# Ledger of designs, part 97: peptides against a protein of PDB entry 3C66

Target 1, 189 residues: chain A of PDB entry 3C66
Amino acid sequence: KSWANLFEKNDFFFRYKFYLEITAYTRGSDEQHLKWSGLVESKVRLLVMKLEVLAGIKIAHPFTKPFESSYCCPTEDDYEMIQDKYGSHKTETALNALKLVTDENKEEESIKDAPKAYLSTMYIGLDFNIENKKEKVDIHIPCTEFVNLCRSFNEDYGDHKVFNLALRFVKGYDLPDEVFDENEKRPSK

## One batch from the design tools (peptide; made by RFdiffusion4, then SolubleMPNN)

Design b2_p20_5_s2 (from b2_p20_5, 10 letters changed)
Fold by OpenDDE base, seed 1:
Structure b2_p20_5_s2 (fold): chain B 189 residues (1-189), chain A 20 residues (1-20)
Amino acid sequence: as target 1 above (189 residues)
Amino acid sequence: EEVIGRLSTSAPSEPMTAIL
């Protein structure tokens, strides 16, 4: 396969057993989210570099494009719920209680002026080196360093009411539905 | 179906450890 084929959506999300999801959350304006998510996305390559040098990791492969979504988010509790439930197939059904903002509904009066939570998610596929007889791989340190790097860029990004960042370590069968096409079957366990 | 771990600015950190 050409190098370009490694970044096709349908191939990427079936290729790895494990994925790291990086989600930038913003409860505020589109402009606030654009700045925050753009910063996070610009730093993902540094996280990849730190993951690649870990003895247990054979490959850390970033997907090239973010996944974007937004919800009507009238309360802080709704914002906490979004952060808790997003990024896992097991829990994402809870988001159905919120109004998803779409191109078709974004101009509706009830949606246009409503408080919103914006989400931008980057994915890293991980292949582990099993030959080293390591039964476990810990990626906590590089992930923590990444979070600290993003938050330290601007003091405003310390406001948890507006800006948040999460890294979720998941198996391929527990990826969110957004990564699969309507006709694609989710990877089995 | 397993969430292996989560690190978040808004919640207590979970272990980020894969069992191979």
Scores: peptide ipSAE 0.468, ipTM 0.894, DockQ to the pose 0.678; fails the geometry check
Fold by OpenDDE base, seed 5:
Structure b2_p20_5_s2 (fold): chain B 189 residues (1-189), chain A 20 residues (1-20)
Amino acid sequence: as target 1 above (189 residues)
Amino acid sequence: EEVIGRLSTSAPSEPMTAIL
């Protein structure tokens, strides 16, 4: 990665108080995941446009690159756990019970042919118009429309045993460890 | 308390509301 890309990454995940995480999940083949995640990624710009028109949102800034991960996922219960625990620093430690697939281990016989869950995560930084301390911003409408848009593209994407999509609304201090470098201190509460 | 939530295709959705 260029110095500019590292600087942009580090600045992005410290710039906003709130983030929207968009994760495409696939328990199946890498080809299935590539098609599914590619579709989701192609629609993120439409979600940004819908967020920007909400009165409480000043800026919706997408991070341009997905974060990719995969786990050995032998059971449906493991797949449910991944979906439940991923995307929050408070809960992601539970994923340590699963085998993370890495470039170093992907060719091991126990991993190469194992069932896998694939994850592609896009991030949107959100800046809000703060007029009063009691203001609430609800983003459920554009998020629901986005999920429906992605799932309606192909009948196969209705199979929740294989394909899933989650949108998680998080604070900067609760972002997953994957967005920070080893020497970076995560944002304070 | 601030309500920060999750919308998922595999589980019941939580409120997607930020308290500012």
Scores: peptide ipSAE 0.480, ipTM 0.896, DockQ to the pose 0.728; fails the geometry check
Fold by OpenDDE base, seed 3:
Structure b2_p20_5_s2 (fold): chain B 189 residues (1-189), chain A 20 residues (1-20)
Amino acid sequence: as target 1 above (189 residues)
Amino acid sequence: EEVIGRLSTSAPSEPMTAIL
């Protein structure tokens, strides 16, 4: 069985104290997003490899599938708001001001032709070696290298009005609601 | 603080540091 088949969704978001969220944002067409997110997703394994060799990281485990969402995004300010608020339970409620695109509503005339922001989010669970008396682990360097790698692939990905990439380092209790099933209780603090 | 750090192409980079 491939490594990918070993981790059922069932406990991944409860297994780790810390998670790294990698979100590819696109304000444009679905085709643009597919290319951008696909590129980002294809490079996640390289980031994992770079994380695993850092002192203090015991394991960096990627979740197998991206989480996909899209919002009606009529303005640049809305797009900035999405990028600012997404990826944390504390702040994600602000996204309720925007229209989430769903399979049920995507054919509505007001949604079908509306400008959209697309989001694809990959998750990496992180376990740390506490033993080495390191009170802190810094993952800034490999994360920066990853962002630069993705953005340098095509000149179009330098257009911040269309394409963005964010990495968010969060605790398990602050993961977005999307990672939990309706019947699942969030990890406690 | 619940957000440990954030790195974004559209915003200034923050330290990506976990306190263990």
Scores: peptide ipSAE 0.476, ipTM 0.895, DockQ to the pose 0.711; fails the geometry check
Fold by OpenDDE base, seed 2:
Structure b2_p20_5_s2 (fold): chain B 189 residues (1-189), chain A 20 residues (1-20)
Amino acid sequence: as target 1 above (189 residues)
Amino acid sequence: EEVIGRLSTSAPSEPMTAIL
């Protein structure tokens, strides 16, 4: 399939065994989040380039569209919980304890003026060179460099109470529900 | 072993290693 066909949601989240999730978190204003997430998104191509040159990685394909969500986040504990639980099918059900902001409820007074956590998530599908069934691929270095690159852009992005960045390495069967349509079956183990 | 690794600015870093 051409690169263009890999950007179709339906094929992308079934094609790879492994995914790298890149989530920008902001507990603050929408303007703060737009700046932060936009910066992170702008650097994803650099991460892809660094991943592609690793010997164990055959392909690193970014999904071009971010997934956006926001929650009412009244406490720091809620913000920590979001960061801990988001990005895995096994743990994402804990997010149901928080009020998801939707187009239907965003104008409600209780939601409009509430503190919010904003999430923007990018996905990279990874295909590995399987020369040996016991091969280990470590992506720690390029991921760390990516985090440092994003956070070094502005000193404000060092404030963990407001801005956070997480990279999660997951298997396709443990991707969040947000990446699948209601009629799609999750990839099997 | 389920390879789940996480690097986070708010938590201790976990190994980002896939076992194939």
Scores: peptide ipSAE 0.473, ipTM 0.893, DockQ to the pose 0.782

Design b2_p20_5_s3 (from b2_p20_5, 10 letters changed)
Fold by OpenDDE base, seed 2:
Structure b2_p20_5_s3 (fold): chain B 189 residues (1-189), chain A 20 residues (1-20)
Amino acid sequence: as target 1 above (189 residues)
Amino acid sequence: MEVNGFLSTSAPSQPMTLIL
């Protein structure tokens, strides 16, 4: 498949067995989230470059578009729940307890004025140089450097009550439903 | 060394070692 086909949604989420999810969270204003998520997105290429040079990683391929979602988030516990449950098919059903903000409901008074958590998620497809099924790959250093790079841009991004960043390693069969179209079947194990 | 596939700014720093 050409490199062009790797940027198509349908090919990307079926091509790899493994993905790294990068989620920027904001419990605040849309403006705060746009600045935060835009910064995170601008740094993803640097993370990719750092991952590609690791001996255990054959390919680190970013998906070019973020996935955007927002929830009514009245409490800090709700915000912690979002950060715990989001990004895995096994756990994402817990998010049904929160009101998803949509284009259809965003102008409702109860939603418009409600505290919100905003999420922007980037994906990196991973292929590994594994000879044996029991290999461990340590990506802690590149991931930590990436987080520090993002948070160091503005002191406000150190406030975990407002701004958070998570990196999650997921298998293709455990990707969130948001990455698939209605007619697409989830990858098998 | 704890094997973890999750790193978050809202949680204590943990090693991110992937098991494939």
Scores: peptide ipSAE 0.487, ipTM 0.881, DockQ to the pose 0.537
Fold by OpenDDE base, seed 4:
Structure b2_p20_5_s3 (fold): chain B 189 residues (1-189), chain A 20 residues (1-20)
Amino acid sequence: as target 1 above (189 residues)
Amino acid sequence: MEVNGFLSTSAPSQPMTLIL
C-alpha cells in the first residue's frame, strides 16, 4: 500500500498533537521558488527517515501535499517578518499587515508588479514515545543536516536575501489557519 | 525570543529542542 493511500487528507491535522513545519521561502521570481521549494520537498523524506530513528520519536509522518502561499513583500523587513510570524496561529495575524496574493487579486496592477515572497510549507505529524517521561526531545541534528543538505545543493540557495528555509515545531492547536478548511474547527488545547 | 523548536537559515543556529 503506497504511503499516499494511508492518509485521508481530512484528519491529518487532527491526528497528531505535534507537527514539524518545513517552509521554503523565496523573495524573487516564481521560477526561483519552484526550483527551491521543489528541492526542499524532494528532501523531506530524508528528514522523516532521520526523525523516525530517534528514540523519542514514535512516528514521523509527512503530509504529502505542500501548502502554497505568497505575499506582497516590498521590503527586506517584510520578508523577515514573514519568516518570523508564519507557521503559528499565535503569530500569523501579524501577516495581515501584508497583502496575501490570491487567485482573485493576482492580476491587480498593484499586486502583479509587486515584489513577492513565496512560501511552500510541508508538514510532518509527530508522535512521541512517552515511556521515558522525557518532557524534551532533541531533533537538532536531523533538522540541521536537512537544512545543510538543501542549502548546499546550489550556491544560490546560500543567499538568505532570496532563499530561506525554516523548520518550526508546532502544537496542533497552534497550526496555521491554512491547514484547516473553512468548516473545520481548530483542535483544542 | 529563542523559540524552542524553531530553526531558520535567516537566523543563527538554534537548538531544536522540542518541549512536549
Scores: peptide ipSAE 0.471, ipTM 0.879, DockQ to the pose 0.519
Fold by OpenDDE base, seed 5:
Structure b2_p20_5_s3 (fold): chain B 189 residues (1-189), chain A 20 residues (1-20)
Amino acid sequence: as target 1 above (189 residues)
Amino acid sequence: MEVNGFLSTSAPSQPMTLIL
């Protein structure tokens, strides 16, 4: 990665107070995940366009690269836990009960052949129009349209045992550790 | 309780209302 790309990443996760996380989940093969996540990623621009026209949203800025992770996921309960706990610093420590797949361990026999959950996460930085004194912004319509658009592409993506999609609103201080470098201090509350 | 907007295909549909 060029120095420019490093600075762009680090600056992005400090620029906004609020983020929308879009995570594609696959409990299956890497090939299944590549197809599913690639589809989701291809539609993010449409979601951004729909968010930008909302009166409460001043800016919706996508981070251009997904974050990729995978876990050993032997049970359906483990897969549900991943979907519940991932995407928030407050809850992500629960994922320490699962084996994270890394470049260092992926060739270990116990990991190589194990069932896996794959995650691809896209981030959208959000800036809001404060002037409207509305402490609340409703983004239900564009988010639901986005989910329906992704899942309707192929009938296989309706199988929640294999393919899932989540959207999570997160404050900058509660972003997952994956977005920060080891030497970076997460934003304060 | 800070209600963070959350939508998942594996969970019952819930409103995506952001509390700022």
Scores: peptide ipSAE 0.491, ipTM 0.883, DockQ to the pose 0.635
Fold by OpenDDE base, seed 3:
Structure b2_p20_5_s3 (fold): chain B 189 residues (1-189), chain A 20 residues (1-20)
Amino acid sequence: as target 1 above (189 residues)
Amino acid sequence: MEVNGFLSTSAPSQPMTLIL
């Protein structure tokens, strides 16, 4: 059975206890975001390869579909808030203070021409080698190398006012609501 | 609070130490 058939099963976000979230942020145009997120997505496989060789990591499996969202983002403070609060069920409710852009509202005059923050999020499911009694795994090096690789591709991606990249380690019970279907129950602690 | 396991380009680089 091909790897493709394993990802077609809606169980990816229930299969692992731990996930690494990779979010590309853009405060600018949709075209800028498409280029930035597409670059980040193209490099995720390199991060996976670097994670898999770490003694503490048994498996690193990428979910191949990005999650896309966008918010009206009138200020730099709003953009910082998005980057701080996004990617955790505990904190994502703070984003309700911002207007989520949807297919239903995108043509409204108050939204159409408003400054926007675009988000593309990739997920990696993680399984750890518990046998080594390591309660802690350091993934700083491969994550930093990945960020540097993405940002060094174009000088424009150094502008943190427009382009940002975040990596967040999240437990399965604290995944954002976006990864679950309406009929799916969030994993318990 | 330094969130263990968070790295962002908009913030000073912090150690990505995962606590299992």
Scores: peptide ipSAE 0.480, ipTM 0.881, DockQ to the pose 0.530

Design b2_p20_5_s4 (from b2_p20_5, 10 letters changed)
Fold by OpenDDE base, seed 1:
Structure b2_p20_5_s4 (fold): chain B 189 residues (1-189), chain A 20 residues (1-20)
Amino acid sequence: as target 1 above (189 residues)
Amino acid sequence: MEVNGFLSTSAPSEPMTLIL
């Protein structure tokens, strides 16, 4: 069975109870974002390897495709809001206050010349070893090492006004709407 | 709000502890 068949979009976001989201943010040009997100994406496999060796983690499987979105982002406060609210179904409705950039609207003068925040999100499905009755798993070290690895690649990636990186632990029922097709029902609690 | 299981470069580093 080809590795590709294990990652049909439809099954991946229903297979696990828990996910790790990795989001690369850029407030700048599309070219800046392509370089930054491409770097982050290239390192995700290293994070997976570090997670898999933890005693509390049974499986860590990356989804192979990033999710891409962009918003008109006039202010630094808007950029902070995006980073706070994105990646959870509970909070993502706050993003409706911003103009989502789409293929239909990207050529509008008000959008074309506007400052933008670009987002690329990778997902890792997690299965845990419940046998140890541990209600808590610490993944701080692997996640911190990953962030440091990405940021150390270029000095420009230290500028938090332009480039950011976030890791978010999310339950399957609280995944963003973007991971589901219009006809798919969210996982229940 | 202690967002358990969140790490960001734009915020002070907090422990990335997963609550299952």
Scores: peptide ipSAE 0.407, ipTM 0.864, DockQ to the pose 0.532
Fold by OpenDDE base, seed 4:
Structure b2_p20_5_s4 (fold): chain B 189 residues (1-189), chain A 20 residues (1-20)
Amino acid sequence: as target 1 above (189 residues)
Amino acid sequence: MEVNGFLSTSAPSEPMTLIL
């Protein structure tokens, strides 16, 4: 059975208490973002494999579809804000200060010609072995290795003014609104 | 259970840990 058939889209973001979010950011062209995000996405399986072998991790399960978003991003400060605030329900409301690009508004002159930040976000659901009396599970090493792997692939991806990569370790109740359908209730604390 | 974890290419690396 292919990995794809095991995951009904409908409960993935309710199934786990913890998620790892992987976001590729690009402030540039759509073409630049497609190359960068495509690279990052192609490496997610390697991160999953590294997470699965950690003694504290019972399951590391990738969601197969990326979430795509883009914002009008006129300044470098706006780009930094996106990277700081995105990926957490606690902080994502700050992004309301920016114009989200949608299919409905993308052809508006003010949006069409504006500088944009593109985001592609992958999610990994995490289940932990609590029984091993480990007070702490550290996933920093495999995450750092993943970031280094992606960034080292091409010299252009070292330009943090254009290309960025972030990993966020979040609780299910703090997932961004984008992962839930309009009719879905956010997981409780 | 506490979760601390943010790693970015644009910011200093922070520990990514679950505290049980």
Scores: peptide ipSAE 0.462, ipTM 0.904, DockQ to the pose 0.815
Fold by OpenDDE base, seed 2:
Structure b2_p20_5_s4 (fold): chain B 189 residues (1-189), chain A 20 residues (1-20)
Amino acid sequence: as target 1 above (189 residues)
Amino acid sequence: MEVNGFLSTSAPSEPMTLIL
């Protein structure tokens, strides 16, 4: 398949067994989130470059479109819950306890004026140079450098009550439902 | 070394070592 086909949603989330999810979180204004998520997105290419040079990684391929979601988030506990539960099919059902903001409901007074958590998620498909099924790949350094690079841009991004960044390693069968269309079947184990 | 597939700014820094 050509590189062009790798940027199509339908092929991307079925092509790899493993993914790295990069989620920018903001509990604040939409403007704050746009700045934060835009910064994170602008740095993803640097993370990809750092991953590709690791001996255990054969391919690190970014999906170019972010996934956007927002929730009514009245408490810090709700914000912590979002960060804990988001990004895995096994745990994402816990997010049903929160009010998802949609185009249909965003103008409702109860939602419009509510504190919100905004999420922007980028995906990197990973293929590994696996000779044996028990290989460990350490990606701590590239991931930490990426986080530090994003947070160092503005002092405000150090405030974990407002701005957070998470990297999650996920298997294809455990990707969030948001990455699949209604007619698509989740990858098998 | 603890094997962790998750890194977050809201949690203490942990090694991110993937088990495949």
Scores: peptide ipSAE 0.423, ipTM 0.865, DockQ to the pose 0.538
Fold by OpenDDE base, seed 3:
Structure b2_p20_5_s4 (fold): chain B 189 residues (1-189), chain A 20 residues (1-20)
Amino acid sequence: as target 1 above (189 residues)
Amino acid sequence: MEVNGFLSTSAPSEPMTLIL
């Protein structure tokens, strides 16, 4: 069955117990974000290849569609808060203190010219070889190599006030609400 | 199974480890 047939079934976010979230952050222009997120997205396949060769990882499957969001982000503290709270259902409610930019509100004067943080999030579903209950799987090295690869592409991506990249390891029940349709029930613990 | 793992360019990196 082709990869295309796997995406036709909206079961990606129910298929795995664990996910790796890759979020590109930009506090700047939409153009800056498009370049940054596009670079990060282009390198995800290299991360997948590095994960697949680890003895504890059976499968690493990328979800090919990025999730896009943006917030009004007037301060550096707000930008740090977004990076801390985003990507977990347990903490994402803290983002309700910020104004989410939507198609309905983007033309409002208070939003149009406001400083924004842009987020593009990629997901990798992970299946592990559980044969030895005492095995620790460490993915720190391939994740660090991935971050360094993305940041080294352009000197501008070293400016952490504008460009950031985060990788978060999450359980399926703790995925952000954005990955589920309105009619889908979140996986139970 | 415990998952401890967060890596960010804006914060000190922590080990990305799954305990099976």
Scores: peptide ipSAE 0.457, ipTM 0.905, DockQ to the pose 0.829

Design b2_p20_6_s1 (from b2_p20_6, 6 letters changed)
Fold by OpenDDE base, seed 1:
Structure b2_p20_6_s1 (fold): chain B 189 residues (1-189), chain A 20 residues (1-20)
Amino acid sequence: as target 1 above (189 residues)
Amino acid sequence: LEIDIGNIREPNYSLFSYEE
């Protein structure tokens, strides 16, 4: 019932101090990405369940819709750069060196048939139990289990030249620009 | 409060500690 209010963006990206970003990357066809990202997205609820049972986590709420983007990605180095720089406001400006694919430009001759990297990102807002006197919260185990679950689904997903999966822990003030509307002010530190 | 996660990417995994 509490998740129903999270179907719309509203104040989701202002509500939590911490977020977990889950990004599926594909350097290949749109069809390949649709299958890969769809799989990853379908498993996010399982990760949420594993996070919720950790003593240090009070709340783990997923934002229900993925954020989609794609870039012209002519080289493997460009693909690595995307994976390194995406998901943080601090580093995302490096992506300006690449051509963002948009509805307006996707039919241009230089873009239409160019190699592309596709990105689908899911977000989980996190609230921690500070009152339980737990000194340390480690979410590495459930995150690793999630990665293993996604990678093991199909042998084709073992090709890291095509398919990649990353989880990034970020603070609200360091969320990517994509999560905010043009008229919204980024959360302060 | 110390939070351990960092940035997880196959094949390169990084674990960082975050303070509140």
Scores: peptide ipSAE 0.042, ipTM 0.713, DockQ to the pose 0.422
Fold by OpenDDE base, seed 5:
Order: C-alpha cells, then structure tokens, then sequence
Structure b2_p20_6_s1 (fold): chain B 189 residues (1-189), chain A 20 residues (1-20)
C-alpha cells in the first residue's frame, strides 16, 4: 500500500489509539474564520514535524482535510460552551442545545443573520514508542509553540472574544461523531 | 509508558498523564 493511503478517511480514524485535535474557533464573520482557520491549517505541518522528532513518538500523521462546522452562537457563554464541549464524544451531546448550521437551514431568517461560531478541526494520528527507555512523552512544548506561532501572525488574532485555538488529546474511542460515517462503528475501549 | 499531554484552550491549559 502506498503511504498516501494512510491519509485517507477510510481507516485513518481507526488506525491509531490516540489523536491530537487542532480546532480553530471564530465567533464572527465567515471571512474572519476563513483567514484564521486557513492560517492554522497552513501551520499544522510544522507541528507534525516537531512531534515526529520527539523520542517517544513513533508516528505523527495528519489527516489531510479539515472538518468544518458552525453553530448559532448568540452569547459569549454559548461560545465558551462550544469550546469546552466540542472534540470529545463524552461531551459533544451538550452541543445539541445549540442550532447547528447546515446547508438546509443556512438560508432561514433566524439563522442567516444570527451570530455564529465557526469551527475548523484538523486531526493528527499518534503512535508511541512503548518499548523505548523513554518513560514520559511531553507534547506540551511543540503544542504551545504552535499556538504562539498562529497567534503571533496578526495582532487581530489576539482577540479571544472572536478567535480561539484549542489542541485536545483524544483517544480513538472518544473521537467526535463527525469523523465516522453512518455505517462505521466507533472503536471500542 | 507514561504520556504527559495537555489540552490547550487559551487561556486555560490542563496537563494530564496517561499510562499504557
């Protein structure tokens, strides 16, 4: 099999026990989100490079495409809730309290002009070196450097009321439902 | 293997360890 197949959706979310989720959040315009998420996405390859050189990491493979979603987000508290609850199967059901924007409903008057939170999520599959002498693997440094790199690009991105960036470490069985097709069974613990 | 990882949500950050 070509190494290119490792980046296809078909088995990517079943291949690894662990994933790093990188989510760019924007509570503002679609244009603002396009710029912010595009920047974040463009830097993911640099994060991968930093992860790959860590002694405890055997593999760091990015999924090639972002997952896009948006919610009606009338309040700052709603925006905080989205950031708190998104990215884990254990907590994502709380998002059902918000209106998901879809192609079917985006033109409705109540949704079209409503404040929105936009989400773009990138995934990195991780495999660790269990048999090496390394007792601990710390990914804090490369992740923090990545956040700083994205935030430092433009002063406007310092507004946390609008722009946010989160990195979440997630086990395969706790991945959000969005990564699986209707006919796919979620990995077991 | 102990994995030290953090979930980063600015300005909040949580670090936790996982053993396999």
Amino acid sequence: as target 1 above (189 residues)
Amino acid sequence: LEIDIGNIREPNYSLFSYEE
Scores: peptide ipSAE 0.038, ipTM 0.706, DockQ to the pose 0.381
Fold by OpenDDE base, seed 3:
Structure b2_p20_6_s1 (fold): chain B 189 residues (1-189), chain A 20 residues (1-20)
Amino acid sequence: as target 1 above (189 residues)
Amino acid sequence: LEIDIGNIREPNYSLFSYEE
């Protein structure tokens, strides 16, 4: 009953103090990205299940819609920069050095034929159980298992020059701008 | 509560501690 209303985008990114970002990166073809991101997305529910059973986690709630973006990515250094800077409001401005592919510009000759990095990002809202007086919560194990699960699906995904996967823990006030509408105010610290 | 959460980016992994 209450879960259906939680899928309304409007409150999800204001509801939690903490988020886990799962980003699938592909420097290659759109087809390669579709396969890779689709695989990653299909496994997110398994990660959620593993997070929910941790004693320190009260809620792990996935946002159902992925966020999609792509950049002109002419060099491997650019691809590294994308992976380093994406996913945090503090660092995302560095991505302005790259050309964002949009519906308006995708047909431009300089963009159409350019090497691209594709990004698909899933979000999980996290609420921690502070009542158990546990001093420490470590999500390393379930996150690592998730990465290994995705990578082991196909040997082709072992090419880190093409396929990458990152999990980033982010506070609500440091979420990327992409999750907010133009009229929405970013959560304060 | 201290929460140790890692940012995972292959092959790198970093742990962060958060206190609420």
Scores: peptide ipSAE 0.041, ipTM 0.712, DockQ to the pose 0.362; fails the geometry check
Fold by OpenDDE base, seed 2:
Structure b2_p20_6_s1 (fold): chain B 189 residues (1-189), chain A 20 residues (1-20)
Amino acid sequence: as target 1 above (189 residues)
Amino acid sequence: LEIDIGNIREPNYSLFSYEE
């Protein structure tokens, strides 16, 4: 498949053993989130470029569509829980304790004006050069640089009570349910 | 091959090694 074809969902979430999830979190307004997530998304290609040149990485392919969700988030503890539990199939069921905001319920009085956490997640599929290599691949470096790049863009993004950014390394079988269609079977270990 | 990976989130960063 061409590199361009990987920007469509297709079999992207079945193609790689490993994925890097980049999630922008905002506990605030939708406007704040649009700015924050938009910034993060705009920088993902730079992270990909940094990953691609690492000797241990054979492939770093981004999925270009963000996955977006929002939850009623009345407390800071809820916000921490979201950040801790989101992004892994093993833990995402904890999010069921929160009210997911949908197009159907967003106008309900109990939801409309409630504090919310917004999430936008980008995915990068990873393939590693494992043949005959005793090389150490440290993706922490480019990932940290990426975080710093995003955080440094605006001083307001230093407020961790509002804006957060996480990068999670996950295996295909542990991807969140959101990446699969109803008719798709989750990859096995 | 040792891969340094982790859950990178602020303020807590977890880094661990993966061997394949």
Scores: peptide ipSAE 0.042, ipTM 0.711, DockQ to the pose 0.373

